# Peptides against a protein of PDB entry 5JXT: the designs that were tried, part 15

Target 1, 319 residues: chain A of PDB entry 5JXT
Amino acid sequence: SLLPKKEINVYIGMSEMQVKWYQKILEKDIDAVNGAGGKRESKTRLLNIVMQLRKCCNHPYLFEGAEPGPPYTTDEHLIYNAGKMVVLDKLLKRIQKQGSRVLIFSQMSRLLDILEDYCVFRGYKYCRIDGSTAHEDRIAAIDEYNKPGSDKFIFLLTTRAGGLGINLTTADIVILYDSDWNPQADLQAMDRAHRIGQTKQVVVYRFVTDNAIEEKVLERAAQKLRLDQLVIQQGRAQVAAKAAANKDELLSMIQHGAEKVFQTKGAFGTMAEKGSQLDDDDIDAILQAGETRTKELNARYEKLGIDDLQKFTSESAYE

## One batch from the design tools (peptide; made by RFdiffusion4, then SolubleMPNN)

Design b2_p27_7_s4
Fold by OpenDDE base, seed 1:
Structure b2_p27_7_s4 (fold): chain B 319 residues (1-319), chain A 27 residues (1-27)
Amino acid sequence: as target 1 above (319 residues)
Amino acid sequence: MALPGGFEERRAAAAAAAAAAAAAALA
């Protein structure tokens, strides 16, 4: 019998470099961030800010001129300059030691390029598929990963490319490095490992940058998922989940944690305390805190009716 | 041990190579 998947949100502080770039993104569009544009603020501008903030949460090297150099190198700076990479680096060592294999999903093919550099730097053998991968190369990569005795530890995928009905049940760990706006895309990605033929407990780690826009992306995705479930259960087909965030929702998402980011000198949370020197106990603490917050998040939305889930509950942008 | 070349440098080189290949395909 297929065991139920375990899903854990892993809340990760920004590195010092991420905080600096997050501040820079907000400062560049400060009038929009403060809502000073009012009705004149374009939805396109807000969507662009959201996309830049999500890039920052993933890795600062997604911005031109962010990488330290010259000389340009692939070294420990690729890891310590992004909170998600610090946690990933420790988590992958644990996953490998336990004899597991891992799927890593992202929305951003350029983040997969960083993860390839990381894999080469750490000596991890990997496969890759994204939206640009030819059909034949996709089949070859899947077959290479799934072959008996495959030495490929990691599979790097864009979430949408991983959604294409493929079987990757030879992996038991799934890392969602970032989240899709559509929670169904992430579920479809998880279902690559969590499918008939899986013999292990599938564990899904969803990385979420703490005190940043990604928390609100996650909340919105959780609301949508619960709404979709209730609509199916109640037969209320007319409840079109608001497919796109409105301007006020986008603004609230941009403002979330912004004040604390502006006040912060250095990194956030465990990244401020230990930086790249996270040990196994720190990882356990992050995972335990994440499991607690995941249960709390789920419990929050399980109590809401359809009418409440249709409202974007902006908790205060400053809490 | 540090590897030569950065992410941005490799990305820029790949973009330049792709642009050159596209230009060569149009010529």
Scores: peptide ipSAE 0.395, ipTM 0.786, DockQ to the pose 0.626
Fold by OpenDDE base, seed 3:
Structure b2_p27_7_s4 (fold): chain B 319 residues (1-319), chain A 27 residues (1-27)
Amino acid sequence: as target 1 above (319 residues)
Amino acid sequence: MALPGGFEERRAAAAAAAAAAAAAALA
């Protein structure tokens, strides 16, 4: 029988460079971040800030003029300038030693470009599919990855392109490098490895930048998923879960952790203590802390009724 | 060992190489 998937949120501190760029994004639109625009503030402006903050959480080189140089190089700076890359680099070494194979999903095709440069730099053999990949090339990439004795360790996918019914049961590890606003898109991505034909325990690592907007993206996604489950169980007509955050929700998400980011000189958490020099024990500690926080997050939403889940509970903004 | 070229330069080079390989496969 197919084993239940194990899902772990991996909470990752920002690098020093991410903190500097996160500050710069907030400072550029400080009036909007402080809510000074009130009801007059454009929802589009807030959505743009959210998207820039999410880019920063993924990798600072997604911004023009962020990359250090001249001279321009691909080296260890590609890794240490992003907390998620530091954790990914250590985690992939473990996954490979275990004889596992990994799917890496992102919302951002340009982040897959960084991950390709990383794969080349580390000598990892990979396949790639995104929204621009031709149908024939997609089939060829899937077949090359799934073939018996494939030397392809990593499959890089955009979450939406990977959602298209493909079978990738030859992988047993799934990394969600970022989260979709729609939790169903992430589930569909996991279901590429977690389906009939899988023979291993599927483990899903969801990367979440700690003390940043991504925690609120995750909370909103978890809330929506629980609401969808309860609506199905109760046989109630789909209360059209407001698919898009309102202005106040977006503002609250932007403000989350912003004060601490402004006060921070350097990196966050394990990134401040160890930087790129994370060892195996540091990774185990991050994973264990992530398992605990994942259980707490799930337990929070499991106790809520439909009426509570329909309200954006800012309760996590008061702790 | 450091590779020459940054992220943007390497992406541009990789895209050009892929385009050249595709053109060579069609020739």
Scores: peptide ipSAE 0.375, ipTM 0.743, DockQ to the pose 0.427
Fold by OpenDDE base, seed 4:
Structure b2_p27_7_s4 (fold): chain B 319 residues (1-319), chain A 27 residues (1-27)
Amino acid sequence: as target 1 above (319 residues)
Amino acid sequence: MALPGGFEERRAAAAAAAAAAAAAALA
């Protein structure tokens, strides 16, 4: 029988470099961040800020001039300059030791390029599929990953490319390196491993940058998912879930954690305390804290009815 | 052991290719 999947949000502090770049992104558009642009501030400008902040949460090297050099190298700096990479690096060692295989999903093909460099640097054998991958190459990569006795440990996928109904039940671990705005896209990604033919307990780790825009992306996705579930259950198909964030929602998301980011000198949380020197106990603590916060987040939205979820603007969760 | 070449080189090459493709689509 297919076991229920275990989903854990893994809340990860920014590295010092991420904090600096996050500050720089906010400062560049400070008038928009403060809402001073008024009615003239375009939704497009706010969406651009959101996308830059999400890039920063993923990896600072997604920006020009962030990587140290010249000379440019692939080395430990690729890991320690991004909180998600530090956690990923430790988690993958554990996953490999337990004889598991892992799917890593991202929204960003350029992050998959970083993850390829990381895989080469660590000696992890991998497959890759993104939106640009030819159909034949997708089939070949899937077949290579799924073959009996495959030496491919990691499959790198863009979340949308993973949505193509493919079977990856030869993996039992799913890492969502970032989240889709549409929670159904992430569910479809998880369902590549959590499907008929899976023989192991599927565990999903959702990486979330703590005290950053990604918490609000996650909250919005969780709200939408709960609304979609309740609409289906109540047969109220007419409740079009507001597909796109409004301007005020985008502004609130950009502002979330911004003050604390500006006040922060150095890294956040466990990244400030341990940096790249996370041990197995530090990872267990991060996972346990994540499991607790995941339960709390789910419990918050489970208590809400359709009418509450429809009225629930991001403001009412913090009273 | 450090590998020669960094992500910046890959990013720069990809950005240049994207810019060239965009220019070719406008021509």
Scores: peptide ipSAE 0.444, ipTM 0.830, DockQ to the pose 0.583
Fold by OpenDDE base, seed 2:
Structure b2_p27_7_s4 (fold): chain B 319 residues (1-319), chain A 27 residues (1-27)
Amino acid sequence: as target 1 above (319 residues)
Amino acid sequence: MALPGGFEERRAAAAAAAAAAAAAALA
């Protein structure tokens, strides 16, 4: 029988470089961030800020002129300049030692380009599929990954490209490097490994930048998923959860953690204390804290009714 | 051991290729 998948949110502090770039993004649009623009900020402007903040949470090198150089090199700076890369680097080493194989999903094909550089730098064998990958090349990559005795450890996928019904049950670990706005897209990505033919316990690690916009993206996704479940259970097909955040929701998401980011000199949390020097015990502590916070997050939304889940107020998440 | 070339160079190459493709589509 297929075992239930284990899902763990992995909460990760920003690197010093991410904090600096996150500050710079907020400062560039400070009037919009403060809501001080007497003209109703365009939803498009707020969506752009959200996308830049999500890029920063993924990797600062997603911005032009962010990478140190010239000379440009692929080296340890690719890892220590992004909190998610520091955790990923340690986690992949553990996963490989366990004889597991891993799917890594992102919304951003340009993040997969960084992850390819990382795979080459660490000597990890990988496959890649994104939205631009030709149909034949997708088949070839899937077959190369799934073949008996495949030397391919990592499969890099964009979340939407992975959604195409493919079977990757030869992997037992799923890393969601970022989250989709639609929680169903992430579930569809997990279901590439968590499917008939899987023989191992599937473990899903969802990376979430702590004290940043990604916490609010996660909360909104969890709220929507619970609402979708309750609507299905109650047969109330007409409660279309408003799929798109309104302006006030977007503004609240942008403002989340912004004050603490502006006050911070250096990195956040475990990245400030240990940086790239995380050991196996530090990873165990991060995973255990993540498992606890994941249970708390789920328990918060399990208590809410349909009417509460329709009200996206930041206040109702703290009662 | 550091590898020559960085993500910035690959970004620049991809941007140049996209610009060339856009120019070819307008021609």
Scores: peptide ipSAE 0.359, ipTM 0.768, DockQ to the pose 0.629

## One batch from the design tools (peptide; made by RFdiffusion4, then SolubleMPNN)

Design b2_p28_1_s1 (from b2_p28_1, 14 letters changed)
Fold by OpenDDE base, seed 5:
Structure b2_p28_1_s1 (fold): chain B 319 residues (1-319), chain A 28 residues (1-28)
Amino acid sequence: as target 1 above (319 residues)
Amino acid sequence: DKEEEEKKKKEEEEKEKKEKEEKKKKEE
């Protein structure tokens, strides 16, 4: 029988470089962030801010001129400049030591480029699929990863490209490096490993930048997932609320943690305390805290009815 | 061909939907 997947949100502090870039993104559009643009603020401008903040949460090198150089050499700076990379680097060592194999999903093909550089730097053998990968090359990469005795440890996928019905049950660990706005896309990604033919306990680690836009992306995705489940259960197909965030929701998401980001000198949380020097106990503490917060998040939305979930999309704009 | 890619995508979405329904039926 297929074991239920274990899902853990891993809440990760920003590096010092991420905090600096996050501040710069907010400062560049400070009038929009403060709501001073009023009715004239375009939804497109707010979406652009959200996209820049999400890039910052993933890796600062997604911005032009962020990478230190010349010389442009892959080194430890690729890891310590992004909180998610620091946690990933420790987690992958543990996963490998356990004899597990891992799928890493992102929304951003340019983040997969950074993850390729990281894999080369650490000597991890990998496969890659993104939106630009030819159909034949996708088949070849899947076959190379799934073959008996494959030495490929990591599969790098864009969430949308990895959602294409493929079987990756030769992996038992899934890392969602970022989250899709549509929780179904992330579920489809998880279901590449958590499928018929899986013999191991699938564990899903969802990386979430703490005190940032990604917490609100996660909350919105969890809310939508619960609403979709209840709509299916109650046959109320017409109640499937606006899939796209409104302006006020986008503004609230952008404002989330912004004050604390502006007040912060250096990194956040465990990243401020230890940075790249995280040990196994720190990782265990992060995972345990993440498991607790995941249960709390799920329990919050499980208690809500359709009407409450629809209201909460309106009231979470006022708190 | 864009039509064949859309058809394959629909067939994969329908296959995923059936697999989710079968998974739900086994967890019950």
Scores: peptide ipSAE 0.000, ipTM 0.255, DockQ to the pose 0.000
Fold by OpenDDE base, seed 3:
Structure b2_p28_1_s1 (fold): chain B 319 residues (1-319), chain A 28 residues (1-28)
Amino acid sequence: as target 1 above (319 residues)
Amino acid sequence: DKEEEEKKKKEEEEKEKKEKEEKKKKEE
């Protein structure tokens, strides 16, 4: 029988470089962030700010001129300049020692480019599929990954490209490096490993930048997922899940953690304390804290009715 | 809306990629 997926949100502090770039993004559009643009502030401008903040949460080298150089060489800086990479680097070493194989999903093809450079730098053998990958090359990559005795440890996928009915049951670990606005896209990604033919316990690690926009992306996705479930259960086809955030919702998301980011000198959380020197005990603590917060998040939305889930609960940045 | 957002994202990514390539060519 297929074991249920174990899903864990992994809450990760920003690196010092991410904090600096996050501040710079907010400062560039400070009037929009403060809501001073009023009715004239375009939804498109707010969506752009959200996208830039999500890029920052993934990796600062997604911005022009962020990568240190010349020389533009891959080195340890690729890891320590992004909190998610620090955790990923430790987690992948553990996963490999366990004899597991891993799917890594992102919304951003340019993040997969960084992850390729990382894989080469660490000597990890990988496959890649994104939106630009030809159909024949996708088949070849899947077959190369799934072959008996494959030396390919990592499969790098864009979440939407990986959603296309692929069987990757030869992997037992799924890392969602970022989250989709649509929780169904992430579920479809997880279901590449969590399918008939899987023989291992599938574990899903969802990376979430702590005290940043990504917490609100996750909360909104969890609300939507619960709403979709309740609508299906109650047969209420007319409850259009709010498909897109309104301006006030986007502003609230952008503002989440912004004050603390402006006050922060250096990195956040475990990244401030240990940075790239995270040990196995620190990873266990991060995973345990993440498992607790995941249960709390799920329990919060399980108690809500349809009418409550249709309201954007701006949980105050102070809870 | 989502298609326009993906189109605009692609156009910005292509613009950032071109600007990065032009900057690399000026520093060589």
Scores: peptide ipSAE 0.000, ipTM 0.304, DockQ to the pose 0.000
Fold by OpenDDE base, seed 4:
Structure b2_p28_1_s1 (fold): chain B 319 residues (1-319), chain A 28 residues (1-28)
Amino acid sequence: as target 1 above (319 residues)
Amino acid sequence: DKEEEEKKKKEEEEKEKKEKEEKKKKEE
């Protein structure tokens, strides 16, 4: 029988470099961040800020002139300059020692480029599929990964490319390196490993940058997922969930953690204490804290009705 | 309680099974 998937949100502090770039993004548009634009502020401008903040949460090298060089060489700096990479690097060592195989999903093909450089640097054998991958190359990559006795440990996918009905049940670990605005896209990604033919317990690790925009992206996605489930259960198909964030919701998301980011000198959380020197106990603590926060997040939305979830802005989760 | 976790696990398995059957019915 297929075992239920275990889902864990992994809350990760920003590196010092991420904090500096996050500050720089907010400072560049400080009038918009402070709400000084009011009704005149463009929704497109706010969406652009959100996108830059999400890039920063993924990796600072997604920005032009962020990578140290010349020389442009892959080294430990690729890892320690992004909190998610520090956790990923330790987690992948555990996953490999357990004889597991892993799917890594991102919204950003340019992050997959960084993850390829990382895989080469660590000597991990991988496959890749994104939105530009030809149909034939996609089939070849899937077949090579799923082959009995495949040496391919990692499959790198964009979440959208992974949504296309692919069978990857030869993996038992799923890492969502970032979250989709549509929780159904992430579920479709998980369903690549969690389907008929899976023989292992599927574990899903959702990386979430702590004290940043990604917490609000996750909360909104969880709210939407619960609303969609209740609408299906109650037969109220006509409840058009207001699918697009309004300006005030986008502004609230941008402002989330911004004050603490401006006050921070250096890295956040465990990244401030240990940086790249995370040990096995630090990873266990991060996973345990993540499991607790995941249960708390789910418990908040389980108690809400359709009418509450429709009124629920990202601000009302804390009242 | 272990029994409530097993019950939630079974309900989640049944929901995922129904969602997969409904997706299959939409692709047919």
Scores: peptide ipSAE 0.000, ipTM 0.245, DockQ to the pose 0.000
Fold by OpenDDE base, seed 2:
Structure b2_p28_1_s1 (fold): chain B 319 residues (1-319), chain A 28 residues (1-28)
Amino acid sequence: as target 1 above (319 residues)
Amino acid sequence: DKEEEEKKKKEEEEKEKKEKEEKKKKEE
């Protein structure tokens, strides 16, 4: 029998470099962040700000001129300059020691380039598939990963490319490095490992940058997922889940944590206390706190009916 | 458990059916 997947949101503080870049993104469009643009603020401008903030939450080197150099070398700076990389680096060591194999999903192919450089730097054997990967090369990568006695530890995938019905049940750990706006895309990614033929407990780690836009992306995705579940259960086929955020929802998402980001000097949370020096107890504490917050998040939406979930606007960043 | 596999298979089939219906409604 296939065991239920365990899903844990892993809440991660920004590095000092991420805080500086997050501030710079907000400052560049401060009038839009303050809502001063009013009715004249374009939805496109807000979507662009959201995209830059999500890039910052993933890795600051996704921006031109962010990487330190010359010399341009892959080193420990690739890890300590992104909170998600610090947690990933410690978590992968544990996963490998347990004899597990891992799928890492992102929305951003350019983040997979950074993760590829990281895999080479740490000596992790990996496979990669993204949206540009040819069909034959996808088959070859899947077969190489799934072969008996495969030495490939990591599979790097874009979430949408990984959604294409592929079987990766030879992995038992799934890391969602970021989240899709459509929670079904993330579920389809998880279901590559959590399928018939899986013999292990599948664990899904969803990385979420704490005190940032990604918390509101996660909340919106959880709301939409609960709405989709209730619509299926009640046979109400015509309830159009609001597929796209409106301007006010986007603005509220951009504003979330912005004040605290502006007040912060240095890194956030555990990244401020220990930086790259996370030990095994720190990772256990992060995972336990994440498991608690995941249960609390789910419990908020489980109490809501279809009509409440449809009316539920993401609470303002200041409520 | 066979019942949990069958429940998951039904949930996956209903999701795929809903995605096909939403795709058809976007093409109309």
Scores: peptide ipSAE 0.000, ipTM 0.245, DockQ to the pose 0.000

